# Ledger of designs, part 104: peptides against a protein of PDB entry 3OGK

Target 1, 307 residues: chain A of PDB entry 3OGK
Amino acid sequence: ATPDRLSRRFPNLRSLKLKGKPRAAMFNLIPENWGGYVTPWVTEISNNLRQLKSVHFRRMIVSDLDLDRLAKARADDLETLKLDKCSGFTTDGLLSIVTHCRKIKTLLMEESSFSEKDGKWLHELAQHNTSLEVLNFYMTEFAKISPKDLETIARNCRSLVSVKVGDFEILELVGFFKAAANLEEFCGGSLNEDIGMPEKYMNLVFPRKLCRLGLSYMGPNEMPILFPFAAQIRKLDLLYALLETEDHCTLIQKCPNLEVLETRNVIGDRGLEVLAQYCKQLKRLRIERGADEQGMEDEEGLVSQRG

## One batch from the design tools (peptide; made by RFdiffusion4, then SolubleMPNN)

Design b1_p18_3_s4 (from b1_p18_3, 10 letters changed)
Fold by OpenDDE base, seed 4:
Parts: sequence; C-alpha cells; structure tokens
Structure b1_p18_3_s4 (fold): chain B 307 residues (1-307), chain A 18 residues (1-18)
Amino acid sequence: as target 1 above (307 residues)
Amino acid sequence: PLEVEFAKRLSSALAKRL
C-alpha cells in the first residue's frame, strides 16, 4: 500500500501499523523512497491523516526529522507511538516526540537501534507527562537516562501500568517501584549477583498489582524475590533469566495462574512437564534457543519432540 | 487453546550477552 492510497481510502484513520522488511534485508542499500522509510508515511500523516492517534512502525527506518514532523503534526493528539525494532533516529527525535506530544499514553522503542546523545527525552517526559500508561524501551541500550526520571514518571503518571526498561540496576528502581502503584507489568532491569551480599535484592518491594514480569539476569539466588507474589503472576519473561531447568521447575510450581511463559530451551522436557502440571491457565508458551544450548550435552535441558 | 511458539534465534542484543 502507498501512503496516498491509505489516506484516500481511510481519511479518518486513528491507528496505523507499518511493517518494514525483516532485518536480514536491511543490509542492502534500501533507496530513501523505499517502503522501509517512514518519511512518506509521516508526510501523509501530517497532511491527510488528521485523526491519527496511534502509530506503530515495525522494522522501519525512522529519522529524527520524521519524528519531529510527526510530533509537531499530531502534538497532543498522538496517544501511541511504537518504534518497534526501528533504526535511524537519535534521542533528539525522542525528545521531539515527548516535547510536543505531552499526552502520549504509549511510547515504545523496544529493540530499536539509535544513537544516544543524552537522557533529555526521558527527563522531558518525566517533567511534563501525566498520561503515560505504557513505556517500553526493552532490549535497548540507553546509558544516559536516569532512574530518577523513571521514578518521576511513575509518580506523575497514575495510569502507568506497563514499563519495560533496559539494564537499570534493580536497586536503582526501588523508588520507581514504590511510586508505580498501578504497575501491572515490568520487564528488564539488571540483577547483579554479589557473592558478598547474597540477600542484596531480598528487600525489594514490587508494585502490588504486578502480574507480568521479566527480570533480566535473574538467577536462582534472586528468584525467591518473586515468591511472595508468584501466585499473582500471569506472564513471565524468562528469556534473559539465568535459570536452569530445576530453577524453572521451582518457579513454575509457584505460578499456578501463569498464562504466558517466554523462556529458553533450558526449560527442558522436565520444565514443560511441570508447566503442564501446575499451570492450568497457560495460554501461550514461547521457547527460544539460548546460547546455553551450545554447552548442555545433557538431554534434560533440551525440549524434545516428546515435550 | 495453548499456543506454542518455538523461535530459533534470540534476536535481542541481550541474548548475545548470555
């Protein structure tokens, strides 16, 4: 579909989702006017899609100029922006979005690749937004943003229900978790093992409504922090957890209300058996190949055709 | 119905750190 055809057919479009080519195809010089660039779509949005409140770009090239144009064109009417596995922008583009779209409810840049200039975009969001419901920069590499701004967002955005972040030290997010009273979903962070402080994370207080989570680098020593609310858990993302098969079994047994599990092949047939036994509400299971598969010769850590 | 998805590649940068 072309942008012009879309606007002519759907002048009152409220939600747009564009999918670019798979990343494997991005290695070739894609001409600037190719369907992989959002520019022609942003132009069309600005001119002809005046009711558009939700934009989702997936695997597209997005420039700062594109973001700036989109931000200024939609302003406070923009409720959702998802830069899903996109590339080509910097934090200046994000700054433009949060500066001009002060009523944005969903901001996603999960798995996007960008140039980080500063942390101003998150600070601006923290200072001016009270509408945010979903913030997702999961699997991104922000090094210049402040956990304090995330805490401010949680304090100011009473409808904040889902937050996915990069590699923030979890202890730096204590204030965030305390402020995020309505948070239902959290993914990311960083759990860092300290042999000298085995109980480093045991005093973490999670939001009372938290039921969807994925803590990065969570090992068996940190896993017990979930036990007090494990029966409340509906979704687990264990893709980046440092759990072995037995650890999976231990955790799964404590999550009888689990609906969605995302994990690596390390769950094994044993973990799948435990999952089937204890998680009767399971709706979705995603198993990815992990780097750990290269070392485990033992059949117990592999999902076989029997599982 | 249970949806089961097997993904062959961890696409995330974080998966490269594991």
Scores: peptide ipSAE 0.088, ipTM 0.704, DockQ to the pose 0.580
Fold by OpenDDE base, seed 5:
Structure b1_p18_3_s4 (fold): chain B 307 residues (1-307), chain A 18 residues (1-18)
Amino acid sequence: as target 1 above (307 residues)
Amino acid sequence: PLEVEFAKRLSSALAKRL
């Protein structure tokens, strides 16, 4: 579809989802006139889609100018922006979004690649937003944002239920977790093993409603921090965990209400057997082939099954 | 019904972190 055809057919469109090419590696191979650039769509949104409140770009090229135009055109009417695996923008573009769209409820930039100029966008969001429900910059590399701004967001946004972050040291998020009283989902962070302080994370207090979780770099030594609330876990992301097969078995046995598991092939046949035995509410299982495939004793299932 | 998905490729993010 072309932008002009979309607006003519659906002038009262409230939600738009656009998908670019399937691989991030192809961003540099996208011609300027290809539907991989959001520019023509942003122009159309600005001019003709005045009721649009939800925008989802997936695997598209997005410039700061595109974000600025979108921000100014939709302002407080924009409730959702998802930059899903996008590229081409900087944190200046994000700053424009949060400056002009002060009632945004969902802001996602998961797996997006961008140039980080500063942390002002998160600070601005913290200073002015009280509407945020979902914040997701999972699998991104922000080095200039402050965990204190994340804490401020948690304190000010009473409806904040899902937060996914990059490589923040988990101990820097203690204040955030204390403030995020209604948080149900958390993914990301960084657990850094310290041989001299094996219990450095044992006093970590999670939000009471937390039931969807993925802690990056969680090893068997850190895994026990989940045990006090493992029975309430409904979704577990172990893609970036440092757990072996037996560690998976140990954790899975403690999660009888698990509905969604995402992990690597390291779970093995043994882990799958344990999963089937203990997780009777399981609805979705995603297994990725990891680099750890060479060390597995248990064979990975090769056949995707829908049943 | 249980949906089981085997992903054919590691995400670029996974490759960086492992």
Scores: peptide ipSAE 0.089, ipTM 0.698, DockQ to the pose 0.576
Fold by OpenDDE base, seed 1:
Structure b1_p18_3_s4 (fold): chain B 307 residues (1-307), chain A 18 residues (1-18)
Amino acid sequence: as target 1 above (307 residues)
Amino acid sequence: PLEVEFAKRLSSALAKRL
């Protein structure tokens, strides 16, 4: 389909999802010029798709100019922008989006690759947005954004229900969690082991409605933080947890209402048996091959045909 | 019905490093 044909057929289109070519495991092996540029689509959106509220670009090349044009064309009518596994932009493009689209409800840049100039985009979002429901920059590398801006967003956005972040130290998010009273989903952060203070995270207070969770680098020492509310957990993302097979078994037994589990092969056949025994509400299971398989010859960390 | 997905590789090369 061409942009022009789409606008002619569907001038009142409210939601657009564009998918680039499937990326092989190594994005760098795909020629950058494969034709997955959003530019012609953004031009068409700006000119002819005046009712468009939701834009989802998946595996596309997106420039700052594209984002700026989109932002100015849709302004407060843009409710959803998802830059899913996109590349080619900087934080200047994000700044343009949040500056012009002050009523945006969903902003996603999960697994996108970008050049970080500064943290102004998150600050601007914090200063002006009260509509945000979903913020997702999971599996991204922001080093210049402030946890304080995230806290401000939580305070001002009463409908904020899902937040996924990069490598924030979890202790820096205490203020955020306190402010995010309606938060149901949190993924990301960074749990860092401290031999000198093994219980440094035990006093963390999570939002009362939290039921979808994925804490990055959560090990067996940090896992007990979840136990007080494990019975209300419906989704776990353990892809980046540092849990062994036995740790998986321990946690799964405490999550009888689990509906979605995403994990690595380290769950093992034993973990799958425990999952089947205790998690009768399970709807989706995703198992990825982890990097941990490269070092562990232990059969316990592998999912076989028995599991 | 339970949906089970096995992936031989992490979903993206941009996946967070362990």
Scores: peptide ipSAE 0.085, ipTM 0.690, DockQ to the pose 0.592
Fold by OpenDDE base, seed 2:
Structure b1_p18_3_s4 (fold): chain B 307 residues (1-307), chain A 18 residues (1-18)
Amino acid sequence: as target 1 above (307 residues)
Amino acid sequence: PLEVEFAKRLSSALAKRL
């Protein structure tokens, strides 16, 4: 469909999802020039789709100019923006969005590739937004944003229920977790093993309603931090966890209410058997092949056709 | 019904992190 045909057929469109061409799974590089350009769609949104509240771009090229035009055209009417696996923009484009769309509820940049100029966009969001429900920049690389701004967002946005972040040190998020009283989902962060301080994370306090979780680089030494609330966990993202098959078994046994599991092939047939035994409410299972598994002949870490 | 998804390839982002 062309943008002009869409607006003529659906002038009252409230939600738009566009999918670009699948990017080749290239290790380490999302080519900047891969995908469809959003420009003609943003032009059409600006001119003719005046009721649009939700925009989802997947695997598309999005420029700062596109984001600026979208922001100014939709302003406080924009409730959802998802830049899913997009590229071509900088943090200036994000700044424009949060500056002009002060009532945005969902902001997603998961797996997007962009140029980071500064952390102003997150600061602006923290200073002016009180409507945010979902913030997701999972699997992104931000080095210039502040954990303190994330804490401010949690304090000011009482409806904040889902936050997915990049590689923040988890201990820097203590203030965030304390402020995020209604948080149900958290993914990302960074657990950094310290041989000299094996229990440095044991005093970490999570939000009371937390039930969907994925901690990056969580190993068997850190895993016990979940045990006090494991029975309330409904979704686990273990894709970036550093757990072996036996660690998976240990954790899964403690999560009888698990509905969604995302993990790597390291779970093995044994882990799948334990999952079937203890997780009777399981609805979705995603198993990815690990890059590490190409070299490990460890038979226990393989999911067979029996699993 | 249980939905099972087997992904043959890690995302590029996952490969960067692991």
Scores: peptide ipSAE 0.083, ipTM 0.690, DockQ to the pose 0.685

Design b1_p18_4_s1 (from b1_p18_4, 8 letters changed)
Fold by OpenDDE base, seed 4:
Structure b1_p18_4_s1 (fold): chain B 307 residues (1-307), chain A 18 residues (1-18)
Amino acid sequence: as target 1 above (307 residues)
Amino acid sequence: KTRFELREESIRAALAAA
């Protein structure tokens, strides 16, 4: 469908989701005429879709100009923006969004590729937004944003329930976790093993309602930080954890209310057996293939048809 | 390994199996 056809058919459209081509080809290899640019859609949104409050771009090319136009056109009416696996923009585009869309509730840039100029966008969001419910820049490389701004967001946004971040040192997020009283979901961060301070994470206090969790680089030494609330965990993202098969077994046994598990083949048949035994409420299981650090030689880390 | 490396490995494995 063309943008103009969409607006003519659905002038009162509130939610739009556009999907581009799969990322199998780097955006640089995609011809300009494949329909992967959001520009014509943003133009149509700006001109004719005056009730649009939710926009989801998946695998699209998005420029700063596109974001700026969208931001100004929808302003405080924009409640949801998802830049899912998008590319072509910089943090200037994000700044425009948060500057003009001060009532945005969901902001997602998960797995998007962008040029990072500064951390102003997160600072602006922290200074002016009180509506945010979902913030997700999981699997991104923001190096210039401040954990203090994230804390400010948590303090000001009482309805903040889901936050997914990049490689923040988890200890830098202590203030954030204390402020995010209603947080139910957290993914990302960075757990860094310190041989000289093995217990450095043991006193980490998580939000009381936390039940969906995925800590990056969590190893067996850090895993015990979950044990006090493991029984309330409903979703685990272990895709980027550093857990072996036995570690999976240990953790799974402590999560009897687990509904969703995402992990790698390192869980093995043994882990799947334990999962079946202890997690009777499991609804969704995702197992990705990956070469874990132990190499392909560890047969225990393979999921067979037995599991 | 970084999570990005893990992700890349996962994608590579998936592509090799396809």
Scores: peptide ipSAE 0.030, ipTM 0.639, DockQ to the pose 0.660; fails the geometry check
Fold by OpenDDE base, seed 2:
Structure b1_p18_4_s1 (fold): chain B 307 residues (1-307), chain A 18 residues (1-18)
Amino acid sequence: as target 1 above (307 residues)
Amino acid sequence: KTRFELREESIRAALAAA
């Protein structure tokens, strides 16, 4: 379909999702020019789709100019922007979005590749937005944004329920977790092992309603921080956890209300048996192959057809 | 390893097995 044909058929369109060419590999592993350009679509949105409030671009090329045009055209009518595995923009484009779309509820940049100029976009969002419900820059590399701005967002956006971030040190997010009273989902961060201080995360206090969780680099020493609220956990993302088969078994046994599990093949047949025994409400299971398969002769770390 | 490296390795493994 062409942009012009879409607007003629659906002038009152409220939600648009565009997908570039699907590739099995992450977007950053393929040439940038493989994605479709959003420019003709943004032009059409600006001119003819005046009721559009939700935009989702997946695996597309998005420039700062495209984001600026979109921001100015939709302004406070834009409720959702998802840049899913996109490329071609900088943080200046993000700044334009948050400056002009002050009532945005969902902002996603998960697995997008971009040039980071500064952290102004997150600061602007923190200073002026009170509507945000979902913030997701999972699997991105922001080095110039401040955890303090994230805390301010949590304080000002009382409907904030889901936050996924990059490699923030978890201890820098203590203020954020305290402020995010209604947070239900958190993914990302960074747990860093310290041989000299194994208990450094044990006093971490999570939001009371937290039930969907994925802590990056969580090992068996950090895993006990989940035990006080493990019974309320509904979703676990363990794709980037550093847990062995036995660790999976230990954690799963403590999560009887688990509905969604995402993990690597390290869970093994043993972990799947434990999962079946203790997690009777499980709805979705995702098992990815990890690097663990190439080197581990350990049969326990393999999921067979029996599991 | 970073989570990016872990994910890249997982994708490579999946592609090699397919």
Scores: peptide ipSAE 0.030, ipTM 0.600, DockQ to the pose 0.683
Fold by OpenDDE base, seed 1:
Structure b1_p18_4_s1 (fold): chain B 307 residues (1-307), chain A 18 residues (1-18)
Amino acid sequence: as target 1 above (307 residues)
Amino acid sequence: KTRFELREESIRAALAAA
């Protein structure tokens, strides 16, 4: 399919999803420039797809110029932008998007590779947006953005229901969690073990409606933070948790309403047995094989045909 | 390990097992 043919056939298109060539691996495992360029599509969007409100680029090369053109062409009509596993842009491109698309509801750049110039894009979003429902920069490396801007977004965007972030220290997000009264989903952050203060996270207060969760680097010492609301958890992302098999069993037993679980092979056959026993509402299970579990001689950390 | 490292390891392991 060509951009021109698409616009001629569907001039009233409201939602567009473009996928680049499939990748067998991500990031350092394959060339970062693997994918198609969005430029010709952005040109067609700008010229001929004037009702387009949702754009999803997956595994595409996206330049700052592309983002700037898209932003100016769609402006406040753009409700959704997903840069899913894209590359080629900087935070200047993101700044253009949030500057011109002030009514954006969904902004995603999950697993995208970019050059970070500054944190202005998040600040601009915080200063002007009140429409945001989903913010997702999960599995990205932002070092120059402020947790305070995230808090401001939560305060101003009353429909904010899903936020996925990078490496924010969870304690820096206390204000965010307090402000995000309607938040249902949170992924990312960083839990850091502190031998001198083992219970430093125990006083964290999560949003009351939180039911989809994935805390990065959560270990067994931090896991009890979830226990007060474990019964309301419907989705867990444990891909980046630091839990062993027994820790999985402990947590799963406390989540009887779990519908979606994403984890690594460390769950083991034992964890799967516990999952089957206690999580009768489970709809989706994703198990990734981690290299960290493969090195362990302990069979409990492996999923076999029994599980 | 960082989540990026874990992600890469998982992908690598999956590819090796396929």
Scores: peptide ipSAE 0.038, ipTM 0.653, DockQ to the pose 0.695
Fold by OpenDDE base, seed 3:
Structure b1_p18_4_s1 (fold): chain B 307 residues (1-307), chain A 18 residues (1-18)
Amino acid sequence: as target 1 above (307 residues)
Amino acid sequence: KTRFELREESIRAALAAA
């Protein structure tokens, strides 16, 4: 469909999702100029889609100018913006969005590629937004944003239920977790093993309602931090955990209410057997192939047709 | 390995199997 055809057929459209590149191709594995620009769609949104409150761009080229135009056109009517695996913008574009769309509920830039100029966008969001429900910059590399702004967001946005972040040291998020009283989902962070301080993370206090979790770089030494609330876990993202097959088995046995599991083939047939035994409420299972695990001699770390 | 490396390896493995 073309933008103009869409607006003519559906003048009262509230939600739009656009996909610009093949699903199998990451933006960094193909030329950046390959795929669709959002510009013609942003123009159409600005002119003719006056009830649009949710925008999802997937694998699109998005400029700061596009974001600025979208922000000004939709303003406080924009409730959801998802820049999913997009490229072409900077943090200035994000700043424009959060400055003009002060009632935004969902802001996602997961796996997007951008130029980071500063951390002002997150600070602005922290200072003015009280509506945020979902914040997701998972699989991104922000180096100039502050954990304190994330804490402020948690304090001010009482409906904040899902937060996915990049490589924040988990200990820097203690204040955030304390403030995020209604948080149900957390992904990302960075767990850094400290041989000199083995109990480094054992005193972490997670939000009471937390039930969807994916801690990056979680190894077997850090895994016990989940045990106090493992029974309430409904979703686990172990794609970026550093768990072996037996570690998977240990954790899965403690999560009888698990509904969604995402992991690598390191779970093995053994892990799948344990999963079937202990997780009777499982609804979705995603197993990704890990090239790092293909060369290992340990056959238990492989998923076969048996499992 | 970083999560980025793990993700890229996963994609490569999937493409090789297709």
Scores: peptide ipSAE 0.075, ipTM 0.700, DockQ to the pose 0.667

Design b1_p18_4_s2 (from b1_p18_4, 9 letters changed)
Fold by OpenDDE base, seed 3:
Parts: sequence; C-alpha cells; structure tokens
Structure b1_p18_4_s2 (fold): chain B 307 residues (1-307), chain A 18 residues (1-18)
Amino acid sequence: as target 1 above (307 residues)
Amino acid sequence: MSRFELREMSIRARLRAA
C-alpha cells in the first residue's frame, strides 16, 4: 500500500504500523526510493491523517526531520510513538517529540540505533509530561540520561505502568521504584556483582504491583530479590539474565502464576519439565539461542525434541 | 549485528569473567 491510497481509503485512521525491510538490508546502499524511509508516510500523516494517534515504525529509517514533522503535525493528539528497531535519528528528534507531544502515553525506541547528543529529551519529558503510561528504551545505550529524570517521570505520571530501560545500575533506580507506585512491568537495568558486598541488592524495594519483570544480568546471587513477590509474577524476561538451568528451575518453581516466559536455550529440557509442572497458567514461551551456550559442556542446557 | 547478538556477547563475556 502507498501512503496516499491509505489516507484516501481511511481518512479517520487512528493507528498505523509500518514495517520496513529486515535490518540486515539496511547495511547496504539503500536506493532513494527504498520503502524503508518513513518520510513519505510522515508527509501523508501530516497532511491527511488527522485522526492518527498511534504510530509504530518497525525497522525503518527515521530522521530527526521526520520526527520533528510528525511531532508538530500531531502534537498533543499523538498518544503512541514506537520507534521499534529504527535508525537514522538522534536524541534531538526525541527531544522534538517530547517537546511537542506533551500528552504522549507510549514512547518506545526499543532496539533502535541512534546518535546520542544529550539527555535533554528525558529531562523535557520529566518536566512536562503527566500522561505517560509506557516508556521503553530497552536494548538501547543511553549514557547521558539521568535516573533522576526517570524518578521524576514516575512521580508525575500516575498512570505509568510499564518501563523498560537500558543498562542503569539498579541501585540508581531506587528512587524511581519508590515513586512508581502503579508500575506493573519493568525490564532492563544492570545488576553488577560486588565481591565485597554480596547482599547489596537484597534491600531493593520494588513497586507493589510489579508482575512483569526482566532484570538484566541477574545471577543466582541476585535472584532471591524476586522471591518475596515471585508468586505474583506473570511475565519473566530472562533473556539477559545470568541464570543456568538449575537457577531457572529454582525461580520457575516459585512463580506458579507465570503466564509468559522469555529465556534462552540454557533453560534446557529440565527447565521445561519444571515449567510444565509448576506453571499451569503459562500462555507464551519464547526460547532464544544464546551466544553463551556455544561453550557449555552441560547437556542439560539444551532444549531438545523432548522438551 | 542485532542488539540481541550484542547483548548475548556481553553475557558471554561476563560469564567468562565470573
């Protein structure tokens, strides 16, 4: 479909999701007429899709100019922007979005590649937004944003229910967790081992409603921090946890209400057996092949046809 | 290289260092 055909047929379109070519194709010279650019769609949105409140770009090239045009065209009518595995923009584009779209509810840039100029976009979001429900920059690398701004967002956005972040030290997010009273989902962060302080994470206080969780680099020493509320966990993202097969078994046994599990092949057939035994509410299982598993001699760390 | 692949490499590196 072309942008112009879409707008003519559906002038009252509220939600648009566009998928570009696989990211591997973006490493080559892209022709000017390549459908991976959002520019023609942003132009059409600006001119003809006046009811559009949700935009999802997946694996597309997005420039700062595109974001600026979109931001100004939709302004406070824009409720959702998802830059899913996109590239081509900088934090200046994000700044434009949060500056002009002050009632945005969902802002996602998960797995996007961008140039980081500063942390102003998150600061601006913290200063002016009270509508945010979902903030997701999972699997990104922001070095110039402040955990304090995240805390401010949590304090000001009472409907904030899902936050996924990059590699923040979890201890820097203590204030955020205290402020995020209605948070149901958290993914990301960074758990760092400290030989001199093995219990440094044991006093972490999580939001009371937290039930969807994925802590990056969580190992068996940190895993017990989940035990007090493991029974209320409904979704676990263990893709980036440092758990072995036995650790998976231990955790899964404590999560009888688990509905969604995302993990690596390290769960093994044994972990899958335990999962089947203890998690009767399981609805979705995602198993990815991990790079760390290539060197494992343990046969139990592989999912076979039996699992 | 995908972000997933990069993260997996990081995990591998951490496991080796531990």
Scores: peptide ipSAE 0.022, ipTM 0.619, DockQ to the pose 0.153
Fold by OpenDDE base, seed 5:
Structure b1_p18_4_s2 (fold): chain B 307 residues (1-307), chain A 18 residues (1-18)
Amino acid sequence: as target 1 above (307 residues)
Amino acid sequence: MSRFELREMSIRARLRAA
């Protein structure tokens, strides 16, 4: 489909999702003549799609100019922006979005590649937004943003229900968790093992409604922090957890209401058996290959045809 | 290299350090 054809057929379009080429191809196919640039679509949105409130770009090239044009064209009418596995922009583009789109509810840049100039975009979002429901920069590398701004967002956005972040030290997010009273989903962070302080995370207090969780680098020593509310967990992202087969079994047994599990092959056939036995409400299961599996000590950390 | 692969490498590095 072309942008002009879309607007002619659907002038009152409210939601648009565009998919570019596979990510591996994006970095190899830099020429402007491939259909991966959002520029012609942003032009069409600005000129002809005046009711558009939700935009989702997946695996596309997005420039700061594109984001600035989109921001100014849609302004407070823009409710959702998802830059899903996109590239080509900097934090200046993000700053433009949050400056002009003060009522944005969903902002996603999961797995996007960008140049980080500063942390002003998150600060601006914290200072002026009260509408945010979903904030997702999972699997990104921000080094210049402040956990304090995230806390401010949680305090000001009472409808904030889902937050996914990069490698923030979890202890820096204590204030955020206290402020995020309605948070249901959290993914990311960084649990850093300290041999001298094995209990450093035991006093972590999570939001009371939290039921979808994925803590990065969570090992068996940190896993017990979930036990007090494990029965209310409905979704677990264990893709970046440091759990072996036995650890999986231990945690799964404590999550009888689990509906979605994402993990690696390390769960093994035994873990799958435990999952089947204890998690009768399971709806979705994702098992990925892990690069760390070659170093696993647990011989059962492999899913066979039987599992 | 995907970010997934990078994180997997990070996980593996942590396992080796432990």
Scores: peptide ipSAE 0.021, ipTM 0.609, DockQ to the pose 0.151
Fold by OpenDDE base, seed 1:
Structure b1_p18_4_s2 (fold): chain B 307 residues (1-307), chain A 18 residues (1-18)
Amino acid sequence: as target 1 above (307 residues)
Amino acid sequence: MSRFELREMSIRARLRAA
């Protein structure tokens, strides 16, 4: 497909999803001439797709200039932008998006690789957006953004239902959780072990409607913070949790309404048996071969054909 | 394997996935 062919066939297109070539290895090892640049598509969007409100780029090369052009062309008509596993841009590009698209509802840059210049983009979003429903920079490495801006977003965006973040210290997000009254989904953060204060997270108060959750680096000591609302959990992302097989069993038994589980081989056949026994509403199960399983000698932490 | 080592491995896995 070519950009011009798309606009000629579908001049009233409202939603566009473009996928680059699959990652065979490291993103940097893919030949640059693979045709994964969004530039010609952004040009076509700007000129000919005037009803477009949703854009999803997956595994594509995106420059700041591309983002700036897109932002100015669609402005407040842009409701959704997903930079899914993209690369080539900086936070200046994100700043342009949030500056010009002040009614954006979904902003995603999950697993994207970028150069971080500052935290202005999140601050600008916090200062001017009241429409945001989904914010997702899961599996990214932002170090210059402020949790206070995230709290401001939660306070101002009453329709905010899903937030996925990088490695914010969870205790820095207390204000965010208190403000995010309608939040249903949260992924990311960072639970940090403190030997001197094992109960440091026990005072966390989560939004009442929270039912999709993935806390990064959650261990067995932190896991009990979920128990008061475990029965309402419908989705768990345990890919980056620090739970052993037995911990999985403990948590799963407390989540009878679980519909989606994402985890690693550490769940084991025993964990899968427990899952089958207690989670009758399960719809999707994703099990990855985690890097940590290579170092584990625990035979129970493996999924076999029996599981 | 210590919790710290598992955490580091998990972080590395995320970085590779990105």
Scores: peptide ipSAE 0.024, ipTM 0.644, DockQ to the pose 0.115
Fold by OpenDDE base, seed 4:
Structure b1_p18_4_s2 (fold): chain B 307 residues (1-307), chain A 18 residues (1-18)
Amino acid sequence: as target 1 above (307 residues)
Amino acid sequence: MSRFELREMSIRARLRAA
């Protein structure tokens, strides 16, 4: 479909999702008029889709100018922006979005590639937004944003239910977790092993409604922090956890209400057996082969036809 | 394999996926 055809057919469109080419196919050789650029769509949104409140770009090229135009065109009418595995923008573009779209409820840039100029976008979001429900910059590389701004967002956005972040030290998020009283989902962070302080995370307090969780670099020593609320966990993202097969078994046994599990091949046939035994409500299972499994020629860490 | 090594491998995997 073309932008002009879309607007003519659906002038009152409220939600738009566009998918570009796979990242592997996206190089500088792509012409500007290629369907992978959001520019033509943003132009059409600005001119003809005046009721659009939700925009989802997946694997598309998005410039700061595109974001600025979108932000100004939709302003407080924009409730959802998802930059899903997109590229081409900087944090200036994000700043424009949060500056002009102060009632945005969902902001996602998961797995997007961008140039980070500063942390102003998150600060601006923290200063002015009270509507945010979903914030997701999972698997991104923000180094200049402040955990304090995240805490402020949690304090000010009472409807905040899902937050996925990059590699913040989890202890820097203590204030965030305390403030995020209605948080149901959290992914990301960084659990860092400290030989001199093995229990440094044991007093970590999570939001009471937390039921979808993925802590990056969680090892067996940190895993017990989940045990007090493991029974309420519905979704686990263990893709970046540092758990062995037996660790998986231990955790899974404590999550009888698990509905979604994402993990690596290290779960093994044993873990799958335990999963089948204890997690009767499981709806989705995603198993990926991680880089760590390539170095481990452990047959038990492999999913076979048995599992 | 140490936890540190596993973490590094995990990070590399994430970066490739992103």
Scores: peptide ipSAE 0.025, ipTM 0.649, DockQ to the pose 0.111

